# Peptides against a protein of PDB entry 6B9H: the designs that were tried, part 12

Target 1, 151 residues: chain A of PDB entry 6B9H
Amino acid sequence: AELCESLLTWIQTFNVDAPCQTVEDLTNGVVMAQVLQKIDPAYFDENWLNRIKTEVGDNWRLKISNLKKILKGILDYNHEILGQQINDFTLPDVNLIGEHSDAAELGRMLQLILGCAVNCEQKQEYIQAIMMMEESVQHVVMTAIQELMSK

## One batch from the design tools (peptide; made by RFdiffusion4, then SolubleMPNN)

Design b1_p10_3_s4 (from b1_p10_3, 7 letters changed)
Fold by OpenDDE base, seed 3:
Structure b1_p10_3_s4 (fold): chain B 151 residues (1-151), chain A 10 residues (1-10)
Amino acid sequence: as target 1 above (151 residues)
Amino acid sequence: SVRDEMLALL
C-alpha cells in the first residue's frame, strides 16, 4: 500500500538497530518498538522494550503478541502523555499484520506511530525531518498527519 | 511554507 511504503521510508530515517528494509521486517514489531523508544525514551523505556520479543522469526503468533503490546503502548502513550490528541481513530488489525503481512493494516499501525512523533515533546524536530523527505513521500506523510488530526 | 502548513494541522 502507498501509505505503508511511504511510512516505511519514514521509519527508516530513525536508523534503528533492527532490520527495516521490507514490509515483512516490520511485522514482528521490533522496529516499531525501537522507533517508539527513540520518540520518547522516558516512556518507552528499557523495561517496556524488554517486553517485546526480539527472536520471533516467522512465528506469526509471536508477531501478533508483540504487535498487541506495541498498539497498547501507543494507545496508553496517547492517553497518559499526549492527552489523547488522537482519538476515535480506526485501529489496525494486528492479526492481519502478523499473520499475513498486510501492508494496508501495517500502514495504519505506522500512522499511529507517526501520530506519536508529531505530537511528542520533540514534535518540531520530527516535522522538520519530514520536510526533508522526498516530495512524493512527504505528501503521503502529510496527508496521513492530516487524517490523524481530523479525528 | 510546507512547515507552516504541517504545523497548522497540529
Scores: peptide ipSAE 0.035, ipTM 0.707, DockQ to the pose 0.461
Fold by OpenDDE base, seed 2:
Structure b1_p10_3_s4 (fold): chain B 151 residues (1-151), chain A 10 residues (1-10)
Amino acid sequence: as target 1 above (151 residues)
Amino acid sequence: SVRDEMLALL
């Protein structure tokens, strides 16, 4: 999906330790967790990160377990820190991500992480970084931000 | 512009 590919490119700008070159690389949640820690290391601290299993391999059950923890973290962060409302009916299906590497649902998950970045304490820096992206990617990212902020 | 819309988020 176009959303997923553009947000994958955006995720790559964080330069996390975990491999993040393909959609499949993101399905275990490790990259997502490391990105969230960069966004707000006080909230997504080492104790939180340590709940995400790093040696997952192709085990889709473990992927789903990680993804559920990440989604919960995002929702809690939006409620407790950002004061944002998220529509439960539009939440990503982490089962489809973990078991089937569903790009559309992965895009929805990455969009929630994008929401965290553009609303966090360092939102100005993340917005500036987005402004430096290639135009076609920037367009998709901005559209995704607009969709989130309109809810 | 896209830039203006992004800056409006600040």
Scores: peptide ipSAE 0.036, ipTM 0.715, DockQ to the pose 0.555
Fold by OpenDDE base, seed 1:
Structure b1_p10_3_s4 (fold): chain B 151 residues (1-151), chain A 10 residues (1-10)
Amino acid sequence: as target 1 above (151 residues)
Amino acid sequence: SVRDEMLALL
């Protein structure tokens, strides 16, 4: 999906330690967890990150388990830290991400992470970084932000 | 500007 591919490009700007070159690389949640830690290391601290299993391989059940923890973390972050600035957003189906590498649902998951970035304490820095992205990617990311803020 | 539009959404 266009959303997923553009947000993958955005995710790559974080330069996390985990492999993040393909859609498949994102399905175990490890990249997402490391990105969230960069967004807010005080909230997504080392104790939180350690709950995400890194040795997952192709085990879709372990992927789903990680993704559920990440989704919960995002939702809790929105409630506890962001003051519910992102409201009533349709949640991604983490089962489809973990078992089938569903790009559309993965895009929805990454959009939630985008919401965390553009609403966090360092939101100005992330907005500035988005403004420097390649035009076609920037357009998709900006549209994704607009969708988040309109709900 | 596009930047201003993005900021206005936040």
Scores: peptide ipSAE 0.033, ipTM 0.702, DockQ to the pose 0.403
Fold by OpenDDE base, seed 4:
Structure b1_p10_3_s4 (fold): chain B 151 residues (1-151), chain A 10 residues (1-10)
Amino acid sequence: as target 1 above (151 residues)
Amino acid sequence: SVRDEMLALL
């Protein structure tokens, strides 16, 4: 999906330690967790990050477990820190992500992370970075932001 | 423009 691919490109700008070159690389949640820690290390601290299992391999059950924790973290962050600026609209199906590497649902998950970035304390830096991205990617990312803010 | 729309988020 175009959304997923553009947001994958966006995720890559964080330069996390975990491999993040493909959609499959994101399905275990490790990259997403590391990105969230960069977004707000005070909230997504080491204790939170340690709940995410590494070395998951192809175990879709462990992937789903990680993804559920990440989704919960994102939702809690929205309520506790961001003042619920984004609502519980169509949430990603983490089962489809973990079991089938569903790009559309992964895109939804990455969109939620995008919401965290553009509403966090360092939102200006993240918005600035997005403004410097390739135009085609920038357009998709901006559209995703607008969708989040409208719901 | 996209830039203007993003700046409006600040």
Scores: peptide ipSAE 0.036, ipTM 0.713, DockQ to the pose 0.658

Design b1_p10_4_s1 (from b1_p10_4, 4 letters changed)
Fold by OpenDDE base, seed 2:
Structure b1_p10_4_s1 (fold): chain B 151 residues (1-151), chain A 10 residues (1-10)
Amino acid sequence: as target 1 above (151 residues)
Amino acid sequence: SVREELEALL
């Protein structure tokens, strides 16, 4: 999906430690958790990160467990820190992500992380970083931002 | 433009 591929490109700009080259690399949630920690290390601290299982391999049950924790973290962050600036009208199906590597649902998950980045304390930094990306990617990312903020 | 829209978020 175009959304997923563009947001994968965006995720790669964070230069996290975990492999993040493919859609499959994102399905265990480890990359997402590391990205969230970069976005707000005070909230997504080491105690939070330690709840995410590493070395899950191809175990889709463990992937889903991680993804559920990450989704909850995102929603809690929006409520507690961001003042619910993004809408949760369409939540990603983490089961489809973990079990089937569903790109469309993964795109929705990454979109929520995008919402965290463009509304966090360092929002200016992340918005400016997006402005440096390829124009085609900027378009998809901006559309995703607008969808979150206009609902 | 997309850039102008991004600027509006700043």
Scores: peptide ipSAE 0.498, ipTM 0.921, DockQ to the pose 0.728
Fold by OpenDDE base, seed 3:
Structure b1_p10_4_s1 (fold): chain B 151 residues (1-151), chain A 10 residues (1-10)
Amino acid sequence: as target 1 above (151 residues)
Amino acid sequence: SVREELEALL
């Protein structure tokens, strides 16, 4: 999916420790968790990150477990910190991500993380970083942001 | 432009 590929490119700008070159690399949630920690290390602190299992391999059950924790973290962050500025009525299906590496659903998960970035304390820095990306990626990202911010 | 739209978010 175009959304997933563009947001994968965006995720790669965070330069996390975990492998993040393919869609499948993102399905265990480890990259997502590390990205969220960069977005807000006070909220997504070491204690939170330690709840995400890193030795997952191809175990789709463990992937789903991680993804559920991450989704919960995102939702809680939006409620507790961001004041629910993001429209999250359409949530990603983490089962499809974990079991099937579904790119469309993964894109929706990454879109939620995008929402965290563009609304956090360092939102200006993240928006400015997006402005430096390739035009085609910028277009997809902007569309994704607009969808999140729509009431 | 997309860039200008992003700037509007700042």
Scores: peptide ipSAE 0.496, ipTM 0.921, DockQ to the pose 0.752
Fold by OpenDDE base, seed 5:
Structure b1_p10_4_s1 (fold): chain B 151 residues (1-151), chain A 10 residues (1-10)
Amino acid sequence: as target 1 above (151 residues)
Amino acid sequence: SVREELEALL
């Protein structure tokens, strides 16, 4: 999926410790959790991050468990910190991500993380980083941002 | 342009 691949490229700019080269690398939620901690380390602190299992392997049940925690964290962050500036119009199906590595649903999850980045305290830095990406990727990312802010 | 749209978000 074009959305998922473009947002994977965006996720890679965070240079997290966990492997983040493929769609499959994102399905256990570890990369996403580390990205969220970079976005707001006061909210997504060490205690929050420690709730995410790191040694998951191919266990889709553990993947889904991690993804549910991450999705809840994103939704709570939007409500408690961002003041619901972003509407969660279409929630990703974390079961499809964990069990089937569904790229479309993963794209929806990454889009929610994108929403956190462009509305957080350091939104200026993240927007400027997007401006440095390839034009084709910028187009997809900008479309994703517009979709979030129009609803 | 996409860049102009991103700048509008700043």
Scores: peptide ipSAE 0.498, ipTM 0.921, DockQ to the pose 0.737
Fold by OpenDDE base, seed 4:
Structure b1_p10_4_s1 (fold): chain B 151 residues (1-151), chain A 10 residues (1-10)
Amino acid sequence: as target 1 above (151 residues)
Amino acid sequence: SVREELEALL
C-alpha cells in the first residue's frame, strides 16, 4: 500500500492534534477531518467538524459514520468550491476502512483529500510543501494528483 | 521531473 503510506506521510505534515502515526489512527476519520479544516477552515468550519465523533475507539460503526460524513464533505467541497475539478471516479469504500482498516481504500480517501489541498485557495503552499518532501514520496503524491486530474 | 510536474501545477 505505497499510496497509503506516502499519503500518511503527507498527512503528518499537517501536524493535527489527533494521533496520526499509523493507518489505524486514520480509520476513525478524526485526523482527516482536522486536515480538511486546515485546508479550508471557512468551508470545513467548527460546525462541520463538530459532526465528527472524536471518541470512537474501536467502534467500526462510528468510524464508518464519520468516514461517510467526511467523504460527503469532500465531494461537496469539490462541487461547491473547486468546481468539480476532481471527478467521481473510484470512490473509497468507507466500510472497508472503518471495519478492516483497509489501506488501499484509505489511500483512495487520502487521495481525495490531496485533491482538495492541491486545488484549494492555498494550493501553492501545499504544492510547495510537497516539493520539500522526500523524492520517493513526491513521486507517489504526484502520481496520485495526476490520477485525480485525469479522471 | 517530479519537481517540474509539481511546479506546473502552480
Scores: peptide ipSAE 0.498, ipTM 0.921, DockQ to the pose 0.719

Design b1_p10_4_s2 (from b1_p10_4, 5 letters changed)
Fold by OpenDDE base, seed 2:
Structure b1_p10_4_s2 (fold): chain B 151 residues (1-151), chain A 10 residues (1-10)
Amino acid sequence: as target 1 above (151 residues)
Amino acid sequence: SVREQFLALM
């Protein structure tokens, strides 16, 4: 999916420790958790990150477990810190991500993380970083942002 | 432009 591929490119700009080259690399949630910690390390602190299991392999049950924790973290962050500035009514299906590497649902998950980045304390820096990406990616990202904020 | 749209978000 175009959304997933563009947001994967965006995720890669964070230069996290975990592999993040493919859609499959994101399905265990480790990359997403590390990205969230970079977005707001005070909220997504080491205690939170330690709840995400590493070395999951191909175990889709463990992937889903991680993804559920991450989704909860995103929703809680939006409620507690961002004042629900992004839409949390259309949620990604983490089962499809963990079990089938569903790119469309993964794109929706990454869209929520994008919402965190463009509304966090350092939103200016993240927006500026996006503005340095390829124009085609910028358009997809902006559409994703508008979808979150127009509901 | 997309640039103007991003600037408006800041």
Scores: peptide ipSAE 0.695, ipTM 0.960, DockQ to the pose 0.671
Fold by OpenDDE base, seed 3:
Structure b1_p10_4_s2 (fold): chain B 151 residues (1-151), chain A 10 residues (1-10)
Amino acid sequence: as target 1 above (151 residues)
Amino acid sequence: SVREQFLALM
């Protein structure tokens, strides 16, 4: 999926310590959790991050468990910190991500994380970083942002 | 342009 591939490229700019080269690398949620911590370490603190299991392997049930926690964290962050600026009516299916590595649903999950980045306290820095990416990626990202913020 | 769109988000 074009959305997933573009946002995977974006996620890679965070330089987290977990592997993040493929769609499958993201399905256990570890990369996403580490990215969220970088976005707002005061909210997604070490106590929060420690709830995400890192030794998951191919266990899709553990993947889904992590992804559910991450999705909840994103939604809570949007409500408590961002003032619900993100349209969360179209949520990713974390079961499809964890069990089937569904790229389309993963794209939706990464889109929510994108929403956190472009609305957080350091939103200007994240937007500036996106503006340094390939133009084709920028277009996909902008479309994703517009979709999230549409009311 | 996409650049102008990003600038508008800041």
Scores: peptide ipSAE 0.693, ipTM 0.959, DockQ to the pose 0.734
Fold by OpenDDE base, seed 1:
Structure b1_p10_4_s2 (fold): chain B 151 residues (1-151), chain A 10 residues (1-10)
Amino acid sequence: as target 1 above (151 residues)
Amino acid sequence: SVREQFLALM
């Protein structure tokens, strides 16, 4: 999916410790958790990050468990910190991500993380970073942002 | 332009 591919490129700009080269690399949630910690380390602190299992391998049940925690964290962040600035629409199906590496659903998950970045305290820095990406990626990212911010 | 759209978000 184009959304997933563009947002994967965006995720790679965070230079997290976990491998983040492929869609499959993101399915265990570890990269996403590390990205969220970079976005707001006060909220997604060490205690929160430690709840994410790092040694997952191909265990889709563990992947789903991680992804559920991450999704909950994102939703709580939107409610508690961002003041519901992100529209409440169809949530990503973490089961499809964990079990089947579904790129479309993964794209929706990454879109939620994008929403966190462009609405957090450091939103200007993240927006500026996006503006340095390939123009085609910028267009996809902007469309994703607009979808999140719309009612 | 997409640039203008990003600037509007800041």
Scores: peptide ipSAE 0.695, ipTM 0.960, DockQ to the pose 0.641
Fold by OpenDDE base, seed 4:
Structure b1_p10_4_s2 (fold): chain B 151 residues (1-151), chain A 10 residues (1-10)
Amino acid sequence: as target 1 above (151 residues)
Amino acid sequence: SVREQFLALM
């Protein structure tokens, strides 16, 4: 999916410790959790990050468990910090991500993380970074942002 | 332009 691929490229700009080269690399949630910590380390602190299991392997049940925690964290962050600025009517199906590496659903999860970045305290920094990416990626990202804000 | 759209988000 174009959304997933563009946002994967965006995620890679964070240079997290976990492998983040493929869609499959993102399905255990570890990369996403590390990205969220970079976005807001005060909220997604070490205690929060420690709830995400890092040695998951191919265990789709553990992947789903991590993804559920991450999704909850994103939704809580949106409510508690960002002020409900994200459209929650199209939440990602974390079961499809964990068990089937569904790129479309993963794209929606990454879209929620994008929403966190472009609305957080350092939103200008993240927006500026996006503006340095390829224009084709910028267009996909902007469309994703607009979809999130279209409540 | 997409640039202008991003600037509007800042």
Scores: peptide ipSAE 0.697, ipTM 0.960, DockQ to the pose 0.670

Design b1_p10_4_s3 (from b1_p10_4, 6 letters changed)
Fold by OpenDDE base, seed 5:
Structure b1_p10_4_s3 (fold): chain B 151 residues (1-151), chain A 10 residues (1-10)
Amino acid sequence: as target 1 above (151 residues)
Amino acid sequence: SVRDQFLALM
């Protein structure tokens, strides 16, 4: 999916410790958790990160468990810190991500993380970083941002 | 342009 591939490229700019080269690398949630900690380390602190299981391997049940925790963290962050409400009908299906590596649903999860970055305290720095990416990627990212803001 | 759109978000 075009959205997933573009946002994967964006995720790679964070240079997290976990492998983040493929769609499959993102399905266990470890990369996403490390990215969220970079976005707001006071909220997504060490105690929060330690709840995410590492060394998951191909265990789709453990993947789904991690993804549910991450999605909850994103929703709570939007409510408690950003003061934004997200429509539930557009939320990603974490079961499809964990069990089937569904790229479309993974794209929707990464879109929520994008929303956190462009609305957080350091939003200007993240927007500036996006503006340094390939123009074709910028167009996909901007479309994703506009979709979030119209909800 | 997409650049202008990002600038508008700042």
Scores: peptide ipSAE 0.696, ipTM 0.960, DockQ to the pose 0.670
Fold by OpenDDE base, seed 2:
Structure b1_p10_4_s3 (fold): chain B 151 residues (1-151), chain A 10 residues (1-10)
Amino acid sequence: as target 1 above (151 residues)
Amino acid sequence: SVRDQFLALM
């Protein structure tokens, strides 16, 4: 999916420790958790990160467990810190992500993380970084932002 | 432009 591929490229700019080269690399939630910690380390602190299991392998049940925690963290962050600026009308199906590596649903998950980045304390830095990416990626990202913030 | 749209978000 175009959304997923563009946002995967964006996620790679964070240079997290976990492998993040493929869609499947993101399905265990570890990369996403590390990205969220970079976005707001005061909120997504070590105690929060320690709830995300590492060394998941191909265990889709553990993937889903991690993804559920991450989704909850994102939603709580939006409510508690960002003032619910992100539309939560359509949430990603973490079961499809964990069990089937569904790119469309993964794209929606990454879209929520994008929403956190462009609304956090350092939103200007993240927006500026996006503006240095390929124009085609910028268009996809902007469309994703508008979907979250306009409805 | 997309650049203007990003600037509007800041």
Scores: peptide ipSAE 0.695, ipTM 0.960, DockQ to the pose 0.673
Fold by OpenDDE base, seed 3:
Structure b1_p10_4_s3 (fold): chain B 151 residues (1-151), chain A 10 residues (1-10)
Amino acid sequence: as target 1 above (151 residues)
Amino acid sequence: SVRDQFLALM
């Protein structure tokens, strides 16, 4: 999906330790967790990150377990830290991500992480970084942001 | 422009 591909490109700018070259690389949640830690290391601290299993392989059940924890973390972060600046909308189906590497659902998951970045304390830095990306990516990202912020 | 839209988010 276009959303997933654009946000994958965005995720790659974080230069996390975990492999993040393909859609499948993101399905175990490890990259997402490391990205969230970069966004707000005080909230997504080492204790939080340590709850995400890193040696998952192709075990889709373990992938889903990680993804559920990450989704919960994102939702809690929005409630506790960001003041629910992101509207409640259709949540990503983490089962489809973990079991089938569903790009559309993964895009929705990454969209939530995007929401964290553009609303966090360092939002200006993340927005500036996005503005340095390819224009086509910027358009997709902006559309995704507008969807999140629509009231 | 998309640039202006991002600036408006800051």
Scores: peptide ipSAE 0.694, ipTM 0.960, DockQ to the pose 0.731
Fold by OpenDDE base, seed 4:
Structure b1_p10_4_s3 (fold): chain B 151 residues (1-151), chain A 10 residues (1-10)
Amino acid sequence: as target 1 above (151 residues)
Amino acid sequence: SVRDQFLALM
């Protein structure tokens, strides 16, 4: 999916420790969790990160478990920290992500993380980083942002 | 432009 591919490129700019080259690399949630910690390490602290299983392999049940925790973390962050600046409009199906590496649903998950980045304390830095990406990617990212912030 | 849109978010 176009959204997923563009946001995968964006996720790669975080230079997390976990492999993040392919869609499948993101399906266990480890990359996403590490990205969230970079976005707000005070909220997504070590205690939170330690709840995410790192040795998942191809176990789709463990992937889904991680993804559910991450999704909950994002939603809680949105409510508790961001003041619901981004809407809980269409939640990604984490089952499809974990079991089938569904790119469309993964794109929706990454979109929520994008929402965290562009609304966090360091939103200016993240926006500036996005502005350095390829223009085609910027367009997709901006569309995703606008969808989240739409009233 | 998309650049202007990003600037507007800052």
Scores: peptide ipSAE 0.691, ipTM 0.959, DockQ to the pose 0.684

Design b1_p10_4_s4 (from b1_p10_4, 7 letters changed)
Fold by OpenDDE base, seed 4:
Structure b1_p10_4_s4 (fold): chain B 151 residues (1-151), chain A 10 residues (1-10)
Amino acid sequence: as target 1 above (151 residues)
Amino acid sequence: SVREEFLKLM
């Protein structure tokens, strides 16, 4: 999916410790959790990160467990810190991500993380970084942002 | 332009 591939490219700019080269690399949630910690380490602190299992392998049940925790963290962050500046609209189906590596649903999960980045305390720096990416990626990212903030 | 749209978000 175009959304997923563009946001995967964006996720790679965070240079997290976990492998993040493919869609499959993102399905266990470890990369996403590490990205969220970079976005707001005071909220997504070590105690929060330690709830995400790092040695998941191909166990889709463990993937789904991690993804559910991450989705909850994103929604709580949006409510408690961001003041619901973004809409959660249709939530990603984490079962499809964990069990089938569904790129469309993964794209929607990454879109929520994008919403955290462009509304957090360091939003200006994240927006500037996006503006340095390929123009085709910028267009997809902007469309995703506008969808989050649409009424 | 997309650049102008990003500037509006800052």
Scores: peptide ipSAE 0.652, ipTM 0.953, DockQ to the pose 0.672
Fold by OpenDDE base, seed 1:
Structure b1_p10_4_s4 (fold): chain B 151 residues (1-151), chain A 10 residues (1-10)
Amino acid sequence: as target 1 above (151 residues)
Amino acid sequence: SVREEFLKLM
């Protein structure tokens, strides 16, 4: 999916410790959790990150468990910190991500993380970084942002 | 332009 591929490229700019080269690399949630910690380390602190299981391998049940925790974290962050600036009416299906590496649903998950970045305290820096990416990627990202902020 | 749209977010 175009959304997933563009947002994967965006995720790679965070230079997290976990492998993040392919769609499948993101399905265990570890990269996502590390990205969220970079976005707001005070909220997504070490205690939060430690709840995400590492070394999941191909265990789709553990992937889904991680993804559910991450999704909850995003939703809680939106409510508690961002003041519901982003719309969560269309939640990603974490079961499809964990069990089938569904790129479309993964794109929706990454879109929520994008919403966190462009609304957090350091939103200026993240927006500026996005503006340095390929123009085609910028267009996809902006469309994703606009969708999140629309009601 | 997409640049203008990003500037609106700042």
Scores: peptide ipSAE 0.652, ipTM 0.953, DockQ to the pose 0.599
Fold by OpenDDE base, seed 3:
Structure b1_p10_4_s4 (fold): chain B 151 residues (1-151), chain A 10 residues (1-10)
Amino acid sequence: as target 1 above (151 residues)
Amino acid sequence: SVREEFLKLM
């Protein structure tokens, strides 16, 4: 999916420790958790990150477990810190991500993380970083932001 | 432009 591929490119700019080259690399949630910690390390602190299992392999049940924790973290962050500035009316199906590596649903998850970045304390820095990316990616990202924040 | 849209978000 175009959304997933564009946001994968965006995720790669965070330079996290976990492998993040393919859609499959993101399905265990480890990259996403590390990205969230970079976005707001006070909220997504080390204690939070330690709840995400790092050695998952191909175990889709463990992937789903991690993804559920991450989704909950994002939603809680939106409520507690961001003041629900992003719309979560269409939540990603973490089962499809974990079990089938569904790129469309993964794109939705990354879209929520994008929402965190463009609304966090350092939102201006993240927006500026996005503005340095390929223009085609910027267009996809902007559409994703508008979907989150216009409803 | 998309640039102008991003600037509106800041």
Scores: peptide ipSAE 0.648, ipTM 0.953, DockQ to the pose 0.733
Fold by OpenDDE base, seed 2:
Structure b1_p10_4_s4 (fold): chain B 151 residues (1-151), chain A 10 residues (1-10)
Amino acid sequence: as target 1 above (151 residues)
Amino acid sequence: SVREEFLKLM
């Protein structure tokens, strides 16, 4: 999916420790958790990160477990820190991500992480970084942001 | 432009 591919490129700019080259690499949630920690290490602290299992392999049940924790973290962060600035009327289906590597649903998960980045304390720095990316990616990202911000 | 839209977010 176009959204997923563009946001995968964006995720790669975080230079996390976990492999993050393919859609499949993101399905266990480890990359996403590490990205969230970079976005707000005070909220997504080491104790939070330690709740995400790293040795998941191809176990889709463990993937889903991780993804559920991450989604909850994002939603809680949106409520507690961001003041519910993210439109969450359509949440990603983490079951489809974990079991089927569904790119469309993964894109929606990454979109929520994008929302965290462009609304966090360091939002200006993240926005500036996005503005340095390929123009086609910028358009996809902006569309995703606008969808999140719309009521 | 997309640039202008990003600037609005800052």
Scores: peptide ipSAE 0.650, ipTM 0.953, DockQ to the pose 0.685

